# Peptides against a protein of PDB entry 7Z53: the designs that were tried, part 120

Target 1, 150 residues: chain A of PDB entry 7Z53
Amino acid sequence: PRIKNQADCIPFFRSCPACPGSNITIRNQINALTSFVDASMVYGSEEPLARNLRNMSNQLGLLAVNQRFQDNGRALLPFDNLHDDPCLLTNRSARIPCFLAGDTRSSEMPELTSMHTLLLREHNRLATELKSLNPRWDGERLYQEARKIV

## One batch from the design tools (peptide; made by RFdiffusion4, then SolubleMPNN)

Design b2_p26_7_s3 (from b2_p26_7, 8 letters changed)
Fold by OpenDDE base, seed 1:
Structure b2_p26_7_s3 (fold): chain B 150 residues (1-150), chain A 26 residues (1-26)
Amino acid sequence: as target 1 above (150 residues)
Amino acid sequence: MDAEVLRLALTRDPSLPPPPPPLPYL
């Protein structure tokens, strides 16, 4: 398990409250994700996040991958750069940051992490094969066409 | 969608190990 010390509290940040101008007396959270099946959990719902999730070092249309670790030569999710990283705060000895994905919950449980990792690998596979089939496509087109398939 | 693109979308990544056998229905 990632969390070894059960004596420490897991830093669980409460969702930001929705404060509509209406006389709502019951606290509700702000919706941060769409209800559409658009793979936004992989690609993000905002342009800055979407850009950070991409490998911009080349024109291959790939998603960014972990630079420190691999799973037997296979890509892992890149690390996030959170100011108050709950993964670092929970297990200070491991010094492993949370993973970056389109969904901020990507590091909440291994099942989510594995699914996001799978989809990242699939995108990169598709983009690579699309480049092989279409050598003249640029990185933006490769990324968008792979995204449409996922 | 091009037929080859569709084929790629439906093709399992060959670099992955084979899926585990289905669990027997208990």
Scores: peptide ipSAE 0.008, ipTM 0.334, DockQ to the pose 0.023
Fold by OpenDDE base, seed 3:
Structure b2_p26_7_s3 (fold): chain B 150 residues (1-150), chain A 26 residues (1-26)
Amino acid sequence: as target 1 above (150 residues)
Amino acid sequence: MDAEVLRLALTRDPSLPPPPPPLPYL
């Protein structure tokens, strides 16, 4: 079938290529993720993203949470701030942006969104308990120790 | 995480006041 509606374009970008070696004819992408099992899906694989995922308004070591919505008083993933947000483009009536998480796929399906939400809640629970146990810890230590447990 | 590090991280100093109430959004 010929697609007649061309007004609803979704931005799609190909991964950056790895440097071609002397005898590599196959284009491979750069690995942008950590090679470790380090919960990078929660915390990100890059420092700028990791900082954006944190609640920096206090010294509690918490991850950022949604400021508009809650699930029966429980935290949800924060929204991303994308210029061309694919979630807004795909459902313009709902006006719900994509979620911000360590993995960009956090908004691909509800099941994955739920898993990211659970891990965010668990981090924040751990950081809160660690603060309770160790009130002298600063926000960086709380965040890192909670991250190590997760 | 190393078991000893985890133990230390999760050990409350008994001389400290009780923990604050949990955050409502957690």
Scores: peptide ipSAE 0.009, ipTM 0.287, DockQ to the pose 0.040; fails the geometry check
Fold by OpenDDE base, seed 2:
Structure b2_p26_7_s3 (fold): chain B 150 residues (1-150), chain A 26 residues (1-26)
Amino acid sequence: as target 1 above (150 residues)
Amino acid sequence: MDAEVLRLALTRDPSLPPPPPPLPYL
Protein backbone atom coordinates (compact mmCIF):
# COMPACT_ATOMS: atom_id res chain seq x y z
CA PRO B 1 0.00 0.00 0.00
CA ARG B 2 1.16 3.53 -0.79
CA ILE B 3 1.58 5.73 2.28
CA LYS B 4 -0.41 8.87 1.51
CA ASN B 5 -0.05 10.72 4.81
CA GLN B 6 3.47 12.13 4.75
CA ALA B 7 2.90 14.05 8.00
CA ASP B 8 2.58 10.95 10.18
CA CYS B 9 4.67 8.38 8.30
CA ILE B 10 8.04 8.07 6.62
CA PRO B 11 7.19 7.33 2.96
CA PHE B 12 8.67 3.85 2.66
CA PHE B 13 7.33 1.61 -0.08
CA ARG B 14 7.26 -2.16 -0.23
CA SER B 15 10.09 -3.55 -2.33
CA CYS B 16 9.34 -4.85 -5.81
CA PRO B 17 9.13 -8.62 -6.26
CA ALA B 18 12.07 -10.26 -8.02
CA CYS B 19 9.78 -12.12 -10.43
CA PRO B 20 6.54 -10.68 -11.82
CA GLY B 21 5.33 -14.13 -12.89
CA SER B 22 2.12 -15.68 -11.56
CA ASN B 23 3.75 -19.02 -10.71
CA ILE B 24 5.83 -17.62 -7.84
CA THR B 25 4.88 -19.34 -4.58
CA ILE B 26 7.20 -17.30 -2.36
CA ARG B 27 7.57 -13.56 -2.79
CA ASN B 28 11.23 -12.62 -3.10
CA GLN B 29 12.43 -9.04 -3.42
CA ILE B 30 14.66 -7.62 -6.12
CA ASN B 31 18.19 -7.31 -4.80
CA ALA B 32 19.57 -3.90 -5.78
CA LEU B 33 22.80 -4.44 -3.81
CA THR B 34 26.01 -6.11 -4.87
CA SER B 35 25.90 -9.84 -4.16
CA PHE B 36 29.43 -10.03 -2.74
CA VAL B 37 30.91 -8.63 0.48
CA ASP B 38 32.32 -5.29 -0.69
CA ALA B 39 31.17 -2.83 2.00
CA SER B 40 28.51 -1.51 -0.41
CA MET B 41 26.69 -0.05 2.61
CA VAL B 42 29.58 2.46 2.71
CA TYR B 43 30.54 2.76 -0.95
CA GLY B 44 27.26 2.09 -2.78
CA SER B 45 26.36 -0.67 -5.22
CA GLU B 46 26.21 1.62 -8.27
CA GLU B 47 28.91 3.75 -9.86
CA PRO B 48 26.96 7.07 -9.83
CA LEU B 49 26.24 6.70 -6.11
CA ALA B 50 29.84 5.68 -5.41
CA ARG B 51 31.05 8.88 -7.12
CA ASN B 52 28.61 11.03 -5.13
CA LEU B 53 29.91 9.48 -1.90
CA ARG B 54 33.51 10.54 -2.68
CA ASN B 55 35.21 13.82 -1.96
CA MET B 56 36.23 14.76 -5.49
CA SER B 57 37.63 18.19 -4.52
CA ASN B 58 41.10 16.73 -3.79
CA GLN B 59 43.36 13.71 -4.40
CA LEU B 60 43.18 12.29 -0.86
CA GLY B 61 40.82 9.39 -1.61
CA LEU B 62 38.34 10.55 1.04
CA LEU B 63 34.60 10.05 1.31
CA ALA B 64 32.39 13.13 1.28
CA VAL B 65 31.45 14.55 4.69
CA ASN B 66 28.77 16.86 6.05
CA GLN B 67 29.47 20.51 5.29
CA ARG B 68 27.03 21.97 7.86
CA PHE B 69 27.59 19.88 10.98
CA GLN B 70 30.41 18.14 12.82
CA ASP B 71 30.66 16.06 15.99
CA ASN B 72 33.37 17.81 18.02
CA GLY B 73 35.44 18.23 14.85
CA ARG B 74 34.65 14.70 13.63
CA ALA B 75 32.98 14.06 10.29
CA LEU B 76 29.30 13.28 9.86
CA LEU B 77 27.58 11.76 6.85
CA PRO B 78 26.84 14.21 4.04
CA PHE B 79 23.25 15.14 3.33
CA ASP B 80 21.45 13.61 0.40
CA ASN B 81 19.91 15.76 -2.33
CA LEU B 82 16.47 14.22 -2.75
CA HIS B 83 13.65 16.10 -4.44
CA ASP B 84 11.11 14.75 -1.96
CA ASP B 85 13.37 14.13 1.01
CA PRO B 86 11.49 11.93 3.51
CA CYS B 87 13.46 13.38 6.44
CA LEU B 88 12.37 16.89 5.51
CA LEU B 89 8.80 15.72 4.97
CA THR B 90 8.55 14.11 8.42
CA ASN B 91 9.98 17.10 10.31
CA ARG B 92 9.78 20.34 8.38
CA SER B 93 10.75 22.46 11.37
CA ALA B 94 14.11 20.76 11.97
CA ARG B 95 15.09 21.14 8.28
CA ILE B 96 17.52 18.23 8.50
CA PRO B 97 17.76 16.26 5.24
CA CYS B 98 18.40 12.54 5.06
CA PHE B 99 22.01 11.40 5.10
CA LEU B 100 23.75 10.11 2.00
CA ALA B 101 25.48 6.73 2.35
CA GLY B 102 26.03 3.57 0.32
CA ASP B 103 22.84 2.23 1.88
CA THR B 104 19.75 4.41 1.36
CA ARG B 105 18.53 3.33 4.82
CA SER B 106 21.30 5.31 6.54
CA SER B 107 18.70 7.66 8.07
CA GLU B 108 16.13 4.98 8.96
CA MET B 109 17.30 4.65 12.57
CA PRO B 110 20.04 6.20 14.74
CA GLU B 111 21.95 2.90 14.99
CA LEU B 112 22.34 2.70 11.21
CA THR B 113 23.32 6.37 11.03
CA SER B 114 25.94 5.80 13.71
CA MET B 115 27.40 2.72 12.00
CA HIS B 116 27.58 4.44 8.61
CA THR B 117 29.22 7.45 10.26
CA LEU B 118 31.80 5.22 11.97
CA LEU B 119 32.62 3.42 8.72
CA LEU B 120 32.93 6.73 6.86
CA ARG B 121 35.31 7.99 9.56
CA GLU B 122 37.29 4.75 9.41
CA HIS B 123 37.66 4.99 5.63
CA ASN B 124 38.84 8.58 5.89
CA ARG B 125 41.25 7.66 8.69
CA LEU B 126 42.68 4.80 6.63
CA ALA B 127 42.98 6.93 3.48
CA THR B 128 44.76 9.66 5.48
CA GLU B 129 47.21 7.20 7.04
CA LEU B 130 47.80 5.50 3.68
CA LYS B 131 48.61 8.91 2.20
CA SER B 132 51.13 9.48 4.98
CA LEU B 133 52.74 6.09 4.30
CA ASN B 134 52.57 6.46 0.52
CA PRO B 135 52.83 10.16 -0.41
CA ARG B 136 53.03 9.35 -4.13
CA TRP B 137 49.67 7.57 -4.26
CA ASP B 138 46.88 9.40 -6.07
CA GLY B 139 43.33 9.82 -4.79
CA GLU B 140 41.96 6.83 -6.70
CA ARG B 141 44.56 4.43 -5.30
CA LEU B 142 44.09 5.80 -1.77
CA TYR B 143 40.33 5.36 -2.05
CA GLN B 144 40.57 1.82 -3.43
CA GLU B 145 43.19 0.65 -0.92
CA ALA B 146 41.21 2.10 2.01
CA ARG B 147 38.09 0.44 0.58
CA LYS B 148 39.87 -2.94 0.45
CA ILE B 149 40.70 -2.64 4.16
CA VAL B 150 37.25 -1.63 5.21
CA MET A 1 48.75 -7.51 2.98
CA ASP A 2 51.51 -5.17 4.13
CA ALA A 3 52.16 -5.37 7.87
CA GLU A 4 51.69 -1.62 8.22
CA VAL A 5 48.38 -1.71 6.35
CA LEU A 6 47.28 -4.51 8.66
CA ARG A 7 48.37 -2.45 11.67
CA LEU A 8 46.28 0.47 10.43
CA ALA A 9 43.26 -1.75 9.92
CA LEU A 10 43.53 -3.15 13.44
CA THR A 11 44.39 0.09 15.24
CA ARG A 12 41.50 1.85 16.91
CA ASP A 13 41.36 5.59 16.36
CA PRO A 14 42.69 7.05 19.63
CA SER A 15 40.56 10.17 19.16
CA LEU A 16 37.40 8.13 19.68
CA PRO A 17 35.92 7.75 23.14
CA PRO A 18 36.48 4.37 24.76
CA PRO A 19 33.82 1.78 24.00
CA PRO A 20 31.05 1.61 26.57
CA PRO A 21 31.51 -1.09 29.19
CA PRO A 22 29.97 -4.41 28.24
CA LEU A 23 26.39 -4.78 29.32
CA PRO A 24 26.08 -7.03 32.33
CA TYR A 25 24.96 -10.49 31.46
CA LEU A 26 21.26 -10.69 32.20
Scores: peptide ipSAE 0.007, ipTM 0.338, DockQ to the pose 0.023
Fold by OpenDDE base, seed 4:
Structure b2_p26_7_s3 (fold): chain B 150 residues (1-150), chain A 26 residues (1-26)
Amino acid sequence: as target 1 above (150 residues)
Amino acid sequence: MDAEVLRLALTRDPSLPPPPPPLPYL
C-alpha cells in the first residue's frame, strides 16, 4: 500500500478484480452478490429478503405491496418490519416505516423509492399478464418469468 | 431467457377460454 502507517487508515478493502477479457483495460470488480443483470434492486440478493419481497398469500407470482396505502389504486412498496426503524424516527407522528425493497436504500431518497415502486408495479403487471396468458402457471413460475423480463 | 420460452410465456394458448377480466392494477 502507498500509505505505510496503517493506524491512519480506515480499513477499506478493495474488491477483487474480475478477470479481464483480452482487451479490457478497465478494472472491474467481481460481482459477489447476484448475477450482473437480475434486478436485485427489486428482488433482493438473498433468499430470505427475496421471500419477504414476495406476496406469498396467493399463487399469482406477485411482489408484496403496501397494505396501508395505495396511489390511486396502484401499488406502493411494502413497509419493512425493522426493530429500530430509522424512518419511524424521522416523523414520529406519521408513523411511516421504511419501505422494503431489494435495495436497502429504497427509503433513503424519493427517487429510489419511486424507481423501486415503478419496477414493483411493472413486475406485478407482468405477472398478472403472464397469469392471464398462462392460467396454469403457478406462483413461482409467474414470479420467475416476470423477474426475467424485468 | 430462451427466445422460445419468452414466446411461449407471452403467447396465449388459443385453446384456452378467454382470460378473466383484468385484475386491478397491482
Scores: peptide ipSAE 0.005, ipTM 0.269, DockQ to the pose 0.033

Design b2_p26_7_s4 (from b2_p26_7, 8 letters changed)
Fold by OpenDDE base, seed 3:
Structure b2_p26_7_s4 (fold): chain B 150 residues (1-150), chain A 26 residues (1-26)
Amino acid sequence: as target 1 above (150 residues)
Amino acid sequence: SDAAVLELALTRDPSLPPPPPPLPYL
């Protein structure tokens, strides 16, 4: 799509390694997406929300994932725990509550839901890899280091 | 391509333990 108003474009690109390998190109594109989306929408800008988005049952530095559903074995966003859940009220037949994310709009816009899901998966992948490489790191360090990479 | 990036991102998440329930909103 041709954006007519180029003044609204964010001219930010993360640094690319000098190696033109296909894997590096893919990695750089993912990083560009995370920069554009603003990672605060995934992790939460407020400390109480950020804690609720984390998996605190272990020291793996993971974000919380859905406990009821998976996408062909892949993680989905966790459900929120709202007393008056608007997602349940708008479509009573589906009986699917709103998702919990750093941005409250995640359940309102399917595009945001998809992006948040991808970034959730990437964070958890990175945290898992960092744990393998650094087995002595605690959950807080794993979480923070993975967050910096995303 | 964007499709390749998305495919790679979708295939990289390992099996993870369940999180605790979230705290209620204050």
Scores: peptide ipSAE 0.007, ipTM 0.419, DockQ to the pose 0.065
Fold by OpenDDE base, seed 4:
Structure b2_p26_7_s4 (fold): chain B 150 residues (1-150), chain A 26 residues (1-26)
Amino acid sequence: as target 1 above (150 residues)
Amino acid sequence: SDAAVLELALTRDPSLPPPPPPLPYL
């Protein structure tokens, strides 16, 4: 059965096609961002989670990054601290615990993990740049301003 | 992204000393 209430649906969008001529067989897609990303997936929707997602070791306004692993020198999401970690249970050979992110599903869906990672890096990039431009800003200011930009 | 916030935030106070060397990216 089709869901009658559209409010219960997540819309999926496709890139707009560009057809310059009737004889064009190759569908050219307009390079446009059609998807919306809720920043809550990165920052957390609840204050306790939001605080846990931040790097509180300094005044740089950074999000917390993985302390064990990097992706070719780039940041990865921090690990969560779950008593019964489903990620460890799913793949015991990998021994990789679940990631901590604003969306609890981040570890369950690789797409979310990737997106969270990208936005984590973007936030930290912005915060770093803002610190360079505004060296007097404290960590809270840097964090909030970077969050607003993302 | 808020363009107004970006414009405001990405401005450097001219009264400040030259920008420090770039921080390591995390």
Scores: peptide ipSAE 0.018, ipTM 0.434, DockQ to the pose 0.031
Fold by OpenDDE base, seed 2:
Structure b2_p26_7_s4 (fold): chain B 150 residues (1-150), chain A 26 residues (1-26)
Amino acid sequence: as target 1 above (150 residues)
Amino acid sequence: SDAAVLELALTRDPSLPPPPPPLPYL
């Protein structure tokens, strides 16, 4: 994906923080977004966050999805539950909280939000397919196997 | 995607009955 919003500097773990205003920063941002090799920004690097990103209501190995909104029947990221949610404070009339993802900055940049959303959908697609192929796998195995593929 | 993991994961156990109907896309 190509970064179109250059309003804010974004720190990345695998590369230097990308700051707006230059072609170099755009390239760095693109490289950072394409470097989701380990998909840690989707699944969360910390175990507590990773658990919160999962759908633990069943044994399907799915990531949690938004319970209020869908995109033409497709999944969106779940909302976070932040104290003094900055997204709510930014646009009080919309009443849309920040999204929850493996990256706490998921709502700061639409390109990141879109990427996280697509990878969320891909994980859930894979987990669903794996369940069909391997009906005896439990939720943990489905989740881990899908995670390895993404 | 990990090609090796994908190959292993997408291999169905031949001893199992036909797969159930597809789950809805989430």
Scores: peptide ipSAE 0.011, ipTM 0.438, DockQ to the pose 0.032; fails the geometry check
Fold by OpenDDE base, seed 5:
Structure b2_p26_7_s4 (fold): chain B 150 residues (1-150), chain A 26 residues (1-26)
Amino acid sequence: as target 1 above (150 residues)
Amino acid sequence: SDAAVLELALTRDPSLPPPPPPLPYL
């Protein structure tokens, strides 16, 4: 991203900060949005990654959420568990790991982080509604059906 | 500062389990 204002920025990998007061370019927004058309960036294109992105603790078909932080009570992406986490290197004092998502760039571009977060929330919303409508569905069915809608 | 912005943006849910130990600095 081409961010001009770097004051009070949230650090991202490869010096792509999220900066309050900075405007996101139209190009960056379009590129980010386009990458999510098939939702592969959210769910992961590989089965091992896809499983790690799911909440497997219940049969609600939910995606995993951050277990440490929320955004004003709303879900955030889970943290990844990288051996050499590049996000920890951008700002050592913050100690914020990279987010886990279907796209490795989830913590490299603020636009991707935001969109992934929104789609995470949308998936979980859909799965919850589908459970209400179809109480007999298991977690796998709920997850797959919600994924198809997203 | 970057750290201050992160702290403001991210709030811990008190109903969640205790946070894991901090990851090491590289």
Scores: peptide ipSAE 0.000, ipTM 0.286, DockQ to the pose 0.037; fails the geometry check

Design b2_p26_8_s1 (from b2_p26_8, 12 letters changed)
Fold by OpenDDE base, seed 1:
Structure b2_p26_8_s1 (fold): chain B 150 residues (1-150), chain A 26 residues (1-26)
Amino acid sequence: as target 1 above (150 residues)
Amino acid sequence: MDSYDEVLPVDLEAVRAEFEAFLASL
C-alpha cells in the first residue's frame, strides 16, 4: 500500500511497522488469528466467488455486507443464495439462510461465522482508511491493498 | 450445520472481546 502521509498511518498495517499505532505484537497476534482462519477463506479463492463477496456498487473497495441485518449498526456477512439452502432446511422456523463467505464452513460453525464477520469489518475499515489516505485510488486498488494487509 | 437462531442476532461485540482476550494471551 502507498500511504501518502505517514502521520496518518493505519493501525495494523503489515507493510509499515514503523507507523504510529502499529504494534508488532498486535500484528503478530492478528497474523496468528488470520493463520487460523486463513484470509483466503474470507475473500474466496475462486474469482467468481471473490467478486460476489465484493460491494460492486461503488469504488470504495469494500466487501459486501448483509442487506437485511446489522449488529447494532455493525456489518454482518451477506447471505448466500443457495437453491437448497442447508441452513434453511436445518431450521425452517428460523428463516435465516446461510451466510456467504470465502469458505462454506462459515455457515457450519458459528465460530467461523463470527471470525469472518470480524475480518469483513476489518477489511472494510482498512479500505475506508486507505481511501482517506489515497483519495484517488479506485475500488480495485483499495480492495487489493486492504486485502494485502488483512 | 449451524442453527442461525444462535447466530442472528449476534452479539459480535462480545465475540470481538473474546477474540481480543485470546489475542492478548498470545
Scores: peptide ipSAE 0.015, ipTM 0.358, DockQ to the pose 0.051; fails the geometry check
Fold by OpenDDE base, seed 4:
Structure b2_p26_8_s1 (fold): chain B 150 residues (1-150), chain A 26 residues (1-26)
Amino acid sequence: as target 1 above (150 residues)
Amino acid sequence: MDSYDEVLPVDLEAVRAEFEAFLASL
């Protein structure tokens, strides 16, 4: 998607590679995704945040997932731990705190939440696949390699 | 996507293709 008025844009960075084969369909999809979410938004641009976004309980190179909720067995973004959680304040009945993602805007924009969720799932899928292919890789290696692919 | 400075014991092209297919499915 292209936003018409640049002044109204929330800036996002994009660093997706070119798709060699089917530029038309794949690039369009990538462009659509990266128009909202850079991979860096999934992983965090700052090291402390990046660490918080990872599942450090194992050596599978996974991103952290929500421990309270799943979407029909599918992973959701983990919750952040905010003292004054604006998401809780917005909808007190739902009692859903803000999600933790590479950018605080993930909870501000449902579209970002969705995209971050999808890319979270994809990362974890990739990491899982890489683990199966490379069983001796540690969590750091798996995480980094999966990140490089995303 | 980062460049790789080593040969990995994985078919990165296949993995990337799967990822691209995933993206295309969105």
Scores: peptide ipSAE 0.015, ipTM 0.388, DockQ to the pose 0.055
Fold by OpenDDE base, seed 3:
Structure b2_p26_8_s1 (fold): chain B 150 residues (1-150), chain A 26 residues (1-26)
Amino acid sequence: as target 1 above (150 residues)
Amino acid sequence: MDSYDEVLPVDLEAVRAEFEAFLASL
C-alpha cells in the first residue's frame, strides 16, 4: 500500500467475491510486495508518462492494458511505441517489443515485468471495485484512490 | 504514435513463461 495522505484515507477492504480462489494467493503476494515498490515504477514519475499509462477512453480510472494480448483473460502491460525498439533487437526470435511502464527496467528484467503486470491488474481491480462502491466518482478520483491503495 | 500492440506482429510466449515462473516463485 502507498499511503500519501493518511488523513484522507477512505476505508476499503480488498475483497474479491467474484475472484477464483487462485487469485487470493496472488493478491496476498502483491500486498506483501507493494510495501517495497516505488509507485513511480508502476504509475510513472512524470505527468506525461503517467497519462500515457492510463486508459483515457473512459472514466473508469484504469491503467492502460495490452489491446492485442491477454493472459488467460487477464490483462497484460501495453506495448510502447518506440521507433527503434531495443527489446525486438535483442531477441529476434521471440519478437517481443518493450512494454510501456513507469520504469523502463520493466522490460529489462522479467521479474519486474511480472510484478508490474500484477500491480496493473490489482490497480484495475481496485478501480473497478471503487466504481461499484462509488458510482459518482469520475475517472480521476477512481484512479487516484486506487493508486493510494496499491 | 501508433502503439506496438496495434501494428506489430509479436509473440509474447517467452514473456508469458517468465511471468508464470515468477508467479510460481512467490
Scores: peptide ipSAE 0.020, ipTM 0.404, DockQ to the pose 0.075; fails the geometry check
Fold by OpenDDE base, seed 5:
Structure b2_p26_8_s1 (fold): chain B 150 residues (1-150), chain A 26 residues (1-26)
Amino acid sequence: as target 1 above (150 residues)
Amino acid sequence: MDSYDEVLPVDLEAVRAEFEAFLASL
């Protein structure tokens, strides 16, 4: 499903291309590109972040999903809990915070966010399937095995 | 998608193919 109306788009925080750190655009493009090849960006590079990206309320091995919004019943990335959320500052009227993802800059690029979302869904799908196939697996096993597949 | 662990009780190729097909359909 594609976004039909731009008015329905979640606002993204975009860096100024003229900023001294303008290499951010290239870096983001690389990150977006690598996300197509390497899904590890969904899981976070650091263990604390990785744990925060998981749904720890059950033993289903799921990644956390947005609790406020869904896409036609499908999962979206959870929101981060930043004190000074740049995404909120980008569009104050929308009041949409940054997403929590493996890449902290995921909210800067719709392509990256979209890919993360897709892989989030895939992970959770896989974890669910693995649970069905292996009812005795705990959440950690389900998470790890799904992660390996993704 | 970090590995193709043959120990998993899933057809990884099929899973990947389905995912790719899904992506292509978007």
Scores: peptide ipSAE 0.019, ipTM 0.407, DockQ to the pose 0.085; fails the geometry check

Design b2_p26_8_s2 (from b2_p26_8, 12 letters changed)
Fold by OpenDDE base, seed 2:
Structure b2_p26_8_s2 (fold): chain B 150 residues (1-150), chain A 26 residues (1-26)
Amino acid sequence: as target 1 above (150 residues)
Amino acid sequence: SLSYDEVLPVDLEEVRAEFEKFLALL
């Protein structure tokens, strides 16, 4: 996601969810998000998949994005390369293959697709920001640090 | 190095709104 109003942003305390300076309602929302987000759904639970989900064309620590489509310039999930792609077979006219994500269900449930997309964008945003703050970090460092924050 | 709270400003309402908007398009 893209934050438009920086003034409305609050610090995200990953290591201190119960910091005394935090509003209780905000804290509850943070906890809910933290409990819901399983990083493996975005990054993959296996190393081969995790590598395929990364953008390996540069040292920016980014996740791979769709190379054919964007949402008003914003990233979408990359397509998978399945032999018998069920997404293509269910609607031949649409010609939209299944998305590649850490969860194979990413294309089956719109809720998962949207969440994966948001987290993809968030990771890439974080990696970009981390690169700005730490220009000497390589792609692996950027990827891992962004992954920890998401 | 910066702490996570310094690196990660979040507007939870904006994130939620964007999620709902995107979901509606799927």
Scores: peptide ipSAE 0.016, ipTM 0.425, DockQ to the pose 0.061; fails the geometry check
Fold by OpenDDE base, seed 4:
Structure b2_p26_8_s2 (fold): chain B 150 residues (1-150), chain A 26 residues (1-26)
Amino acid sequence: as target 1 above (150 residues)
Amino acid sequence: SLSYDEVLPVDLEEVRAEFEKFLALL
């Protein structure tokens, strides 16, 4: 469902101007964002979930992405595989299955979905860049290093 | 080796823009 009233959403620094400066300042802002969202909600706080959130089909250290849909060519969170998907049951008009994320609340709060999606994209982008910079890194290393940066 | 700060390939403006675009679709 569309969030018409942004006041109903959790606060976010999306309207804050991007500060020019060093990579440190950029990272600080990103770190603040991820701290606010809690990176554990992106990566999972439990190892089985964390593994399930990863793309294990290659050694690129990527998080899993939606295999059915993209947002103008950009990644979306993968769908979970739930019996009697509560997201579909509660909002049949939207017909959006629950997303697989580090926290099930990501699907319960659409505003978190957007954040998680961004962080998914950023992680994968970072992992891709790290792969370019470090071609010998395996998927685990790429994943962990990208996670640290996020 | 490069520090994380040195290799951080993030454009905050782009991130924010993408966020706004995506949020509008939700």
Scores: peptide ipSAE 0.016, ipTM 0.451, DockQ to the pose 0.079
Fold by OpenDDE base, seed 1:
Structure b2_p26_8_s2 (fold): chain B 150 residues (1-150), chain A 26 residues (1-26)
Amino acid sequence: as target 1 above (150 residues)
Amino acid sequence: SLSYDEVLPVDLEEVRAEFEKFLALL
């Protein structure tokens, strides 16, 4: 990790299940960033939702990404499949549904969408790196290990 | 096992900057 300006560090922290003694400060700062939006909002706190947020088409341990749109080649959150989608109802001409995230509050607070997107990308980046370092790991192992780091 | 800093080379300033860019588009 790189932190060019320590003065810009976020002054709050979340719990760390396993922090390396050599760089606790960096881990805490990353935890502070991810705690701005609870990571459970990304992964889901219930198993059925958590499964729906995963890419189950391969053994790469990835989170699901939007299948219709990308942001200059970068991943976006997948769309939800709501019967009465409030995002569609508020702007019928745009026809863009609400994003699927780990918590329903994400639809109530659109400001969270950007951070959820960043954490989605970070998880998938981590899973990709872990696969490179540990090619024998299956998708479940990659997903769980990446989730622990985020 | 791998340490966190070995697996996750993250520039927190870049993440924050990207976050602000996203917010500007919302």
Scores: peptide ipSAE 0.016, ipTM 0.441, DockQ to the pose 0.065
Fold by OpenDDE base, seed 5:
Structure b2_p26_8_s2 (fold): chain B 150 residues (1-150), chain A 26 residues (1-26)
Amino acid sequence: as target 1 above (150 residues)
Amino acid sequence: SLSYDEVLPVDLEEVRAEFEKFLALL
């Protein structure tokens, strides 16, 4: 991704297994991202994780969003609640915890985080529209139907 | 086994714009 104004950017962590040299590059190819990201990476493949990714405060079938930060009024991924949060431990000045997503690598790969964020917004948009069309649907129905469309 | 090595700023709005351009090609 391109950065136009760093003042409005949020910091992400780039990880490497055991590589020296700091030759870390962000993949900018959208085709590669869309082929890589699947539904399980957004919604979680395990039921406990999937539940934690949902907004359980209402019956709107929404995915949980960040409660502290927004991107120009748009939703961001929620933070995880890790005791040993590697994002906080690595850069204490940034004070941004790791994001919670269907894939644990979200905070390690900014391009993946971005895609997850977009799909989060799309899910919530769809759920909102489905609620308008089907006002009697509960949160579970809205969530599942939106998930099928995404 | 992975380590956090570098902090990178991300402009989500720009990524969104590029993503939308990609979708327009489908």
Scores: peptide ipSAE 0.018, ipTM 0.412, DockQ to the pose 0.063

